# Designs tried in a protein design run: peptides against a protein of PDB entry 7Z53. Part 109

Target 1, 150 residues: chain A of PDB entry 7Z53
Amino acid sequence: PRIKNQADCIPFFRSCPACPGSNITIRNQINALTSFVDASMVYGSEEPLARNLRNMSNQLGLLAVNQRFQDNGRALLPFDNLHDDPCLLTNRSARIPCFLAGDTRSSEMPELTSMHTLLLREHNRLATELKSLNPRWDGERLYQEARKIV

## One batch from the design tools (peptide; made by RFdiffusion4, then SolubleMPNN)

Design b2_p25_4_s2 (from b2_p25_4, 16 letters changed)
Fold by OpenDDE base, seed 4:
Structure b2_p25_4_s2 (fold): chain B 150 residues (1-150), chain A 25 residues (1-25)
Amino acid sequence: as target 1 above (150 residues)
Amino acid sequence: SAAEEAQRRRDAAQRELVDRLEELL
């Protein structure tokens, strides 16, 4: 949410205030959003899923992104690899598999998919920033710290 | 391919929603 007036703030945000005065950042806005959502929708609530959602090809603490498609250079959610993919079954002509996210509902509701995509991007942005600030942090540290901020 | 075309359509819809969400954040 975009908050331009400090007086309009609702003071129960998870992390950085969404009401920073004149320096509203995407981070603060996302934090405001995640204050009202279960971030497990992005990261998964179960360890196997959480691992599958991560980019394990490096130590950058990133979430996995779609390897086939991008949104004008921006990340999209990875596809899941389901044998009986319900997304494929519901629309055989579309041939678009379900997205992999922390919540199985991600592909059921476009709004959730979009939100997950935004949070994916934000996580990866944060992880990248944290890496630049803390070059010695490993992927686990970067992932966890970014997750805490989101 | 048909899959790519479908994905492009889905991506376009997603982009629109993402853009709207970014405006609301």
Scores: peptide ipSAE 0.025, ipTM 0.561, DockQ to the pose 0.037
Fold by OpenDDE base, seed 2:
Structure b2_p25_4_s2 (fold): chain B 150 residues (1-150), chain A 25 residues (1-25)
Amino acid sequence: as target 1 above (150 residues)
Amino acid sequence: SAAEEAQRRRDAAQRELVDRLEELL
């Protein structure tokens, strides 16, 4: 079942949030995935990439999201700005650029694209909730604390 | 533009994949 209301999940400091009902199952599965998947694929392993993956327009500790399109109000991965975009080169007729993620292969493997999107949403949800709980935290603190929970 | 349409198509594909993944979780 799809999580319809993210506010139903309760985040804890430096711990996984608790969700009610069917949302618990989804959260548990996401936690299992994050334990298996290197978080560097979401956040980037290098500082320049990590900065590009962040929303630097505010102090909310958010990851960057697609600025043009949403999934019924939910975040999508941003597009990358590569001059020689490998996704464009692979399928010249489609003319669809790669998504920006910690791993460039995220656009080549649909499973990675979907998973990165979910983890992006979860990070931003956590950061938003942490801001509500800790209004004095700056964007760096919010980002790092949310990253630890994911 | 054609580029914007291509981006919309990719976004739609991403949405479909996310929906499918969420159904499996």
Scores: peptide ipSAE 0.019, ipTM 0.495, DockQ to the pose 0.043; fails the geometry check
Fold by OpenDDE base, seed 3:
Structure b2_p25_4_s2 (fold): chain B 150 residues (1-150), chain A 25 residues (1-25)
Amino acid sequence: as target 1 above (150 residues)
Amino acid sequence: SAAEEAQRRRDAAQRELVDRLEELL
């Protein structure tokens, strides 16, 4: 991930650079993408959406992940739970639901969906490492600090 | 029931979407 504002940087050392969420190839791809992309597509630009994208079941500062499916043990984006799912309405026969993301277009373009998935994984990896380094931080602090690093 | 069939179709579509995502990753 790109650090957008270096003035707001906090000391951060990776304890596990080879962890499953930090594969070198994946990391390089994320770094390249986040250099030119506003992370609002991952976190949401509106506060209600941003809250819905978070895991509120604990104080770990994590983004919500799909509860039904994983990619070989790795996280996927959650599905939207709206009754009038626009992805379902566009093709009623296929009934493919939208992923819940900061950008509602994520489900329209599989390339965006994959990028958002990688950034989700990276956020959760960072939040996990930050928790290890700073056990006293609550979920809000972990979430915000991880968001700054992505 | 119609509701159960709708849910089965939704689940199948969700899995298909996940499979497509995995192919891109």
Scores: peptide ipSAE 0.038, ipTM 0.583, DockQ to the pose 0.034
Fold by OpenDDE base, seed 5:
Structure b2_p25_4_s2 (fold): chain B 150 residues (1-150), chain A 25 residues (1-25)
Amino acid sequence: as target 1 above (150 residues)
Amino acid sequence: SAAEEAQRRRDAAQRELVDRLEELL
């Protein structure tokens, strides 16, 4: 969702955004989408993985993004650092390693990759908005609050 | 090749999904 009237919009929990000037229909559709998504695919189910999925270089509460590629200026999933990367072995011509996500299958199924990418973007958008609304929140608070909304 | 066709199908499916989901964002 692109909130245009950010001044009058406070993103709360996924089921109850305080955004009278927002497109409620779009927000409801997004909420419906994420309600059926296992968030562990995005954030990881294990703490070490969850930390690796975060951007730890700042206090913005962001998920890590690809450092090599973008999609029309929009974020892509970061690459994993696997010794024996199966994605490199399956398509040697492309030389694209597996994506790092909460689910190892993310690189195997385009549907999962796409969903993870969109949820990554949404998380980072929410974290950015939360930072603007709450300048004193640290990266952990921003990350957790954005995670609750997604 | 069959592998190339399979990859094209995967790419097309991914693009379609991204497009549809981006309409919601």
Scores: peptide ipSAE 0.017, ipTM 0.427, DockQ to the pose 0.032

Design b2_p25_4_s3 (from b2_p25_4, 13 letters changed)
Fold by OpenDDE base, seed 4:
Structure b2_p25_4_s3 (fold): chain B 150 residues (1-150), chain A 25 residues (1-25)
Amino acid sequence: as target 1 above (150 residues)
Amino acid sequence: SAEEEAARRREAALRELEERRLALL
């Protein structure tokens, strides 16, 4: 999207991949994103939120993923559990609730949703890789180490 | 041991995730 006035808009950084499907390229782009944006948007700045964003069903250090939908087998952000879900009110036919992310704005701006989704996947990818490399690490260790890398 | 069982469970969970590609970009 084209931003007309940078002062009035939340900036979104995007780069073109040099090699699609390359983990190195993906990582470089993710690093660029996280250098520009506080990663707390993915992990949450508050401990209660941070816990809700984690997958607590296993010891893999993963962030929680959507349990209803996937993107061609890939993870999506989990839905929030809001009593008066504004996303449901916006489009009653779609019946898609708001996403849960570290920033409540994740569902307000599709760009943020996309970015958060990518970072979610990256975290989970890293956690998975770290688990492979460090099979004795528990979920907390995996989560924290992956978070540090993102 | 309990630790060995936990390790086996984690390993199985990891394999499941890899098979489903749930965490991959």
Scores: peptide ipSAE 0.017, ipTM 0.445, DockQ to the pose 0.031
Fold by OpenDDE base, seed 2:
Formats: C-alpha cells, structure tokens, sequence
Structure b2_p25_4_s3 (fold): chain B 150 residues (1-150), chain A 25 residues (1-25)
C-alpha cells in the first residue's frame, strides 16, 4: 500500500523487497528476514554507523528517526548527511536526500526503504514496551534487548 | 531519458558509498 499524501510525509509504496505482490503479511516478512540475519541492515555493522543510527538524545534505547517527515505521525528513516548526496541527483527539485540505515542500499529501492522503515518502527516499539516493563533500564540496555528481539 | 541516467548515477554512487563503508570493516 501507498503512504497517504500529506504535506509532512515522504510518499512511497510499502511492499516486500523480495516478493512484491505477495499475500504474505508485513509481519511475516519481518520475521523471515530477521530469522537468518543479524539485522545489520538496520543497526549497522560498524560502530560509528551504529551510533549514528541511534537516538542518543535520551536513555530510551531508540533508533533515530526522520526529523523533517513522518508517515501520518509514524516514524521514517533519518536522512544521511552526505557531502555529495546521490539521491539529490534523481530529483533536485524535491530536495530529498538519501536515508540513513545500516545498509546504504536502503535508499536505492522503495521496497527496501519500506522494510527498513518497518524494522525501525518495530525496534522503537519494542524498546518502548521494554521501557514500560523495565523502567530502571538505561538506554544501552533497552537498545540491546530490543535488538535481540528483532 | 535524463531521469533514467540520473537514477543510474545515483545507484552507482550509493554502491560506491557501500564499498567505502565495507573497507572500514
């Protein structure tokens, strides 16, 4: 399905990156991906990138989210800060830079961007739930425990 | 088309960025 057109939303289609048009639920796709991968496409495989993907402004263990756009109030991937941003080459009038994710390819295909966005939301949902259940946990504990569940 | 060429350049640049990141591992 397509994101609803709103002034503060980046429109894209939510679909399975490997099985477009499938009747498999989004949830099942997430489970399938994370069952045999370490989710490094979301969290990053290098420490500097992993830190940049986290919300370090609080102790909630959250991944960073887009500060300019949302999906009807729901999170989108943060923008990267590239000196020579290749995503701006596609449509200079739109002035939308590349997304930041654990895998740089997240900005190449809308399907992959959608999946990473869903995993971002799932992590933040889990971290929020874990904070509710364990209010004394710090941001590092919340982040790591949520990462293990994803 | 100009849009197709821009898309190809974008994809190539993203792959280059990924390769540079992999070199840091």
Amino acid sequence: as target 1 above (150 residues)
Amino acid sequence: SAEEEAARRREAALRELEERRLALL
Scores: peptide ipSAE 0.034, ipTM 0.504, DockQ to the pose 0.043; fails the geometry check
Fold by OpenDDE base, seed 5:
Structure b2_p25_4_s3 (fold): chain B 150 residues (1-150), chain A 25 residues (1-25)
Amino acid sequence: as target 1 above (150 residues)
Amino acid sequence: SAEEEAARRREAALRELEERRLALL
């Protein structure tokens, strides 16, 4: 993500350029990432985790997004709800919890957080387009079809 | 088939995303 105004968004480490370009260019980057990274890091490797990573408030097949912060109007990863949140323990003043992702290391490695955020946005965008093309698809179908493309 | 239709819909979605030149970051 591109954090331009840090006062209005969560601090973030950017591991990749945010070059303006075609979806093909972005898709190529995502495909390259998914070739080296297990998609389970984004969607979860277990069903209980996978459910927690989804937006269950609608039938749009979306992944859950952060409810407190955005990146210039763009989605960020949701926060986890840990009993002993290590992210809160590292910086008491910031009071920023760990991110929820398919890989617990997402909050430990800013590079992973950036990648997961990118893939989150792409999934949700794909699901949105699929909904437009297939209005009768429910959230489960949209989620699964978008997941297949990512 | 249902799978072939789904594939066509996925391809169309990708084309629409390209046409809009959507940036993720």
Scores: peptide ipSAE 0.030, ipTM 0.569, DockQ to the pose 0.026
Fold by OpenDDE base, seed 3:
Structure b2_p25_4_s3 (fold): chain B 150 residues (1-150), chain A 25 residues (1-25)
Amino acid sequence: as target 1 above (150 residues)
Amino acid sequence: SAEEEAARRREAALRELEERRLALL
């Protein structure tokens, strides 16, 4: 994914934040992040969360997407189902809940939402292509193989 | 063997997908 906000730094680089505009390219930043954290910010590090982040309605190995909104036909992160949703409380006029992501820090740092969204889209794109190449793969295999590539 | 060739083709396809990913990220 291409992070468009060049002012943001990815704080989860092990030694220092991976910042756009540094000697590290955006591609290298994302690769380093996903390799070091196993993309847990997207997929979740805990199995119950990981299952909640998946689309279980089919055998396509997809991550769950927002069922209410799209960005010009492109996927958005699913909403979380928080009993006391801080996002709803912050802007009551908008009535938009927090997004569900693999890392709780995404809720604390909404600036990461765009990155998570792009990685979501990329996973689903990869899973779709893998399905085309390997029609006999089930949803679990498609999900895992796409996850390995991301 | 035919199985080894199939495995190589699969690996090549996966590498291509990875390259495409890297181009988009």
Scores: peptide ipSAE 0.024, ipTM 0.416, DockQ to the pose 0.022; fails the geometry check

Design b2_p25_4_s4 (from b2_p25_4, 14 letters changed)
Fold by OpenDDE base, seed 4:
Structure b2_p25_4_s4 (fold): chain B 150 residues (1-150), chain A 25 residues (1-25)
Amino acid sequence: as target 1 above (150 residues)
Amino acid sequence: SPAAEAAAERERAQKELVERLLAAL
């Protein structure tokens, strides 16, 4: 996708809004690039988070997707279900709740959110293809093999 | 109730966020 709202600032849930051209933007880009080795920004680096990011309702090895909204049939990141949403707490007027992803940066800027969304879609695509090629693989195997490819 | 109003506001915020995100994709 083409990011069209590069001028929009999104609140950093721990501090000030993340704006394009800021030092936060640079750091987020570097962190996103370094995370490509293990894709930890998508899958999480800790088991409790990793489990929360998965669709555990079936044996398809999928990541969880937004249950309320789609992009012309394509998946979006799930919203986090925090009672006290830190993204809203940081800047209530911005009205930007947190997405649930492998790290807390998923809602810091549209570019990162877009990247996370695309990688979510890619994982689910890969898992679906792997299921077709290997019908006897369970959800854990599908998830792990797709994760290795991403 | 305040809790219900807060929940409704969250839902409105989420809808608006998705709309903005979709415009960017």
Scores: peptide ipSAE 0.093, ipTM 0.624, DockQ to the pose 0.041
Fold by OpenDDE base, seed 5:
Structure b2_p25_4_s4 (fold): chain B 150 residues (1-150), chain A 25 residues (1-25)
Amino acid sequence: as target 1 above (150 residues)
Amino acid sequence: SPAAEAAAERERAQKELVERLLAAL
């Protein structure tokens, strides 16, 4: 679910809807997705993938974000760069390549893509706050500490 | 150039699609 109005929403938790007044369908979707969404879905289960999911251009401990598109100023998942992108091959009308996330399933269901996006944003938010609280922490520590929280 | 314009149009369409997908959830 996309947060459209921050005033009507509570802080994001894995098992909670972002907005308590949201309809039951959206709430149920989040609850269902959280049973499948673990850290590996966002961070990768293997170190080579995990490194590719990080923003290595700075020491802020951030996950990589889409460099082409934003959602009203908020981050989106990076695109993968597969030679034969199955997302492009499956849906020619959408013309959206697969997203890069913890695994390839992130692009199979828009709901998963949405949840992964929210968790990406939460990680980057946490890393940013941790940096402000701990200016001497390097990118690795910021990344790991944020990962421990969410 | 026509190629640049076509690329820009495709990019706008992609952005709008992504935004619609996220807004629908």
Scores: peptide ipSAE 0.139, ipTM 0.669, DockQ to the pose 0.035
Fold by OpenDDE base, seed 3:
Structure b2_p25_4_s4 (fold): chain B 150 residues (1-150), chain A 25 residues (1-25)
Amino acid sequence: as target 1 above (150 residues)
Amino acid sequence: SPAAEAAAERERAQKELVERLLAAL
């Protein structure tokens, strides 16, 4: 469940709700953004796309990240692997390749792409934390629980 | 090769895009 109030704790265990501690303010900000923009733009509304946006190389419940570029070790959105990239076919001064996101419009608006990047990072952070707290959760559980919090 | 040139152009565009995104973050 999304944190709507700073005082709200989230259940990591069936019997033990936990507050996110120092990261609660960041999480609340992310929740506010997703409430406004709709998190479906990050995760995808269609199941095939949603699967393609996930890191399927492990059971960590992570979203896929760019494999070529990072921001000082921090994640960036993955590029789409279309052979005929429609983003490069546009008549623009600077041709921008498509990012793989829940909404393809993210590649057309750098500001939106930046927001998606932050949400990607937050999801992966949450999934990582949940894995630490719940080592026996599989990738599907981690992904879904992190998605609920974002 | 047309395919090789297309790949090279994509790579150049990707690098430029990343730079712009980093500036916006």
Scores: peptide ipSAE 0.098, ipTM 0.660, DockQ to the pose 0.035
Fold by OpenDDE base, seed 1:
Structure b2_p25_4_s4 (fold): chain B 150 residues (1-150), chain A 25 residues (1-25)
Amino acid sequence: as target 1 above (150 residues)
Amino acid sequence: SPAAEAAAERERAQKELVERLLAAL
């Protein structure tokens, strides 16, 4: 993102090494990892899906989180509410329902689901911090800026 | 009802999925 005001500078931005309190080197390593794993699995590759993955109940730019379960207060992926759950239909013996994700593979392997969960938490953390630094940003800007940082 | 039973089974499956995930985190 293009930083126009030094007050908007945060440790997360790849292109803002002059930001006070920044740790650009470590953040760049994390961003390289997320790029390698393809963060599109978190956000969805299509706009209709991307909208469904967002929390649209507020202007905080957050991704939607599970409304029934948490990990000691920390977020988990939402469930998909499809009647004909393709995850269950693929392997009935496994009894694995779908999480709502940008990639349905997130529901098939705990390792992938774990990574997706961590990226969900990171996005929401970033959006929250961006809101603190930029209180007048709306939900769309918070979402897009956080997405660019991940 | 069959629909209610299916819903209950889905909820049980969801709980089990979460438990497996939590074990992997």
Scores: peptide ipSAE 0.296, ipTM 0.811, DockQ to the pose 0.033

Design b2_p25_5_s1 (from b2_p25_5, 10 letters changed)
Fold by OpenDDE base, seed 1:
Structure b2_p25_5_s1 (fold): chain B 150 residues (1-150), chain A 25 residues (1-25)
Amino acid sequence: as target 1 above (150 residues)
Amino acid sequence: DELEREATALARAVPLPDRSHELLF
């Protein structure tokens, strides 16, 4: 963000306007999400984001998990790597970055964070079970089949 | 044994049947 005063400001970017025509009387935002029930909140709506959400260190088809924290041995959402992280600016003492998920609002409230965490855990559970049932499947097939079930 | 490695390699090349439906129950 081109905001010089970051001491008392959160770099919350205004949504781009939808400009369907030359005569706009009411400002609407561009919809950045799909209208389909395709779990894009988990997997992302764009290929670069989808890739960043995946664990690419192995061929197990897993989503990426938090590397710093766990919930009693259970996976948490990975942290995002934002240049201007709103979460770091909101609570400077905690020094906790925003979570990375398919929906950028995953860190807006605990309820959303919990749902995204649950769906991430479910995907990884499914991918693990699919690997057990189909040992010859590669990481891409495991990821896509787990995604279809979710 | 070399035969076990080849048999394992050949067995790895045969696609297993899709058992994804077992996770829906």
Scores: peptide ipSAE 0.005, ipTM 0.269, DockQ to the pose 0.027; fails the geometry check
Fold by OpenDDE base, seed 5:
Structure b2_p25_5_s1 (fold): chain B 150 residues (1-150), chain A 25 residues (1-25)
Amino acid sequence: as target 1 above (150 residues)
Amino acid sequence: DELEREATALARAVPLPDRSHELLF
């Protein structure tokens, strides 16, 4: 670990114990910072990726969406910009790049793609509604509050 | 703050759009 002296640690916890009333007595760790679902698959676990997943062209707190394709007016996952894109290498005729998401597996299975798309849409819906409720909120606050709700 | 709590509560109360099943890709 980078920090060896634990005496100088601040009591900042990212998780809390959860003991469901089931027959399972194993203590689970629940995200204490955001929603019950961490949703790191949507937002990424690292700041550079998280930034790339955001629509930074406005102050609406939205996630980035596909610029080439839509599903009957509904948002799709944005494409990644990989040098050696495995999706392009797999099907050279279709020329469809891999999707950019918080989870690198977003393009491995249609089910994952669908779930990521759904959660992206939900975030953008929430951010839009939050903007309506709080017109004075900036894009960062909208994004973070939507993220907490997801 | 109180406004954040209220905003969060209200946001959570916003229903999914009709035909939410179509949100699945």
Scores: peptide ipSAE 0.000, ipTM 0.208, DockQ to the pose 0.028
Fold by OpenDDE base, seed 2:
Structure b2_p25_5_s1 (fold): chain B 150 residues (1-150), chain A 25 residues (1-25)
Amino acid sequence: as target 1 above (150 residues)
Amino acid sequence: DELEREATALARAVPLPDRSHELLF
């Protein structure tokens, strides 16, 4: 990076450029997301992220939830584990890390945080109901079927 | 109300395996 003093900076990086074969002088960004409608904002576009978003402690097909905080017994987004967490850098006194979601922007705006939280809750609701309706389904099937509905 | 009806109608059009369809009613 051109800026050497990282202590006074939030570690945001510029998007990588796309290099289309066309002589377009306008800089385009590379798309790192899935191009098809798959609710990747909830589930991620990459397998490692998708795994981190899942509750792997049981066979209920649930997404991971916050372990520190709840909203009147309702789930919140889990915290991310970033080395240079921009949320921690923004408000060091609150000590609240950024939220983990399929979309990295989940903590950029309260509206996004709210929507991601609702979608997480909806997935977990669906997975729970699907388990009730189909007791023989394992955690993977529950997760995938809930994902298809979301 | 109309958006909810359309979303519900679209959801009902998707075949779901086993008893998953019961979530749409």
Scores: peptide ipSAE 0.005, ipTM 0.276, DockQ to the pose 0.027
Fold by OpenDDE base, seed 3:
Order: C-alpha cells, then structure tokens, then sequence
Structure b2_p25_5_s1 (fold): chain B 150 residues (1-150), chain A 25 residues (1-25)
C-alpha cells in the first residue's frame, strides 16, 4: 500500500445495501432520507435524530444549540456525541467534535456547516416569534409550525 | 389563586388564531 502509516485510520462505513431482486447485479443503497423537500437536513429523516436535535429542556419549540461556543452571541450547531468521532480523530489537538444536524455531512465542509447554522438560527428565530404571536402554543406546536415555514 | 387558575383555564379554552402567516411576509 502507498500509505505506510495505518495508525491514523478514519472509520468509514458504506451505506446499507438495498435487498436486490433475483436479477439485480448492481448494489444500490437503501434510501435513508425522506423523499420530500422537508428540510430533513435540519430536522433529520428519523424520529430519534429529530428528537435529539430539539431543545427539550423547555416548551419553546427550539432546536438544540452549542453549549460550549457561540458566534458573537449567536447560536452554533450542537456537538454530536459519537463514540469514534471522526472530527476528533482528524484533529486531536483541537478537540472539536462533529456537529449534530439532520444531515450527517454537516461537518464535512465549512460552507455546509454555515448553511446548517443559518437554518438552525432561522428555526429558532421563527419559533421565538411564533411564541410571541401565539403565547398559548406548546413546544410541539411551535416546533412544527416553525418547521413548516422553514 | 382561584382567579388566576380560572383565568388560565379560560385562556386555554379560547383558540388563538394561527398567526404563522405573519412571519412569511
């Protein structure tokens, strides 16, 4: 092999294969994403992830935000809690985990991270304004209505 | 205490109009 150092291996997993029919020779992936334009990159395509992306400490319908860092008082994406975090493995000195978002690629490039951050901020802005306009709405309704707008 | 509970109960019973459309425009 061209690379002699194997100590810095990054975990890489292939997508799960779709079950081929009897005559399918080409390996296709299972679609793990919603087929709708539903901002699943922000909210996730699966219920467990969607719940983890929410701030459940109150009834404001907000998305979870970073608890360690802010951008001049503005929210950043929360960190994920991965056992073998590829962001921590890539730069062990920085000790910055990968970001948690609806799309697992949120930490792949700064431009994508920025877009996810903007959409998170927009959701939280909308949920806050909706709470002001509709004080009787609970956190679930606030979250869903903000999500519909986004 | 009772008046606040009744006011809160009455406030919960009146459906507020959906004002989500005001944020789109």
Amino acid sequence: as target 1 above (150 residues)
Amino acid sequence: DELEREATALARAVPLPDRSHELLF
Scores: peptide ipSAE 0.006, ipTM 0.276, DockQ to the pose 0.026; fails the geometry check

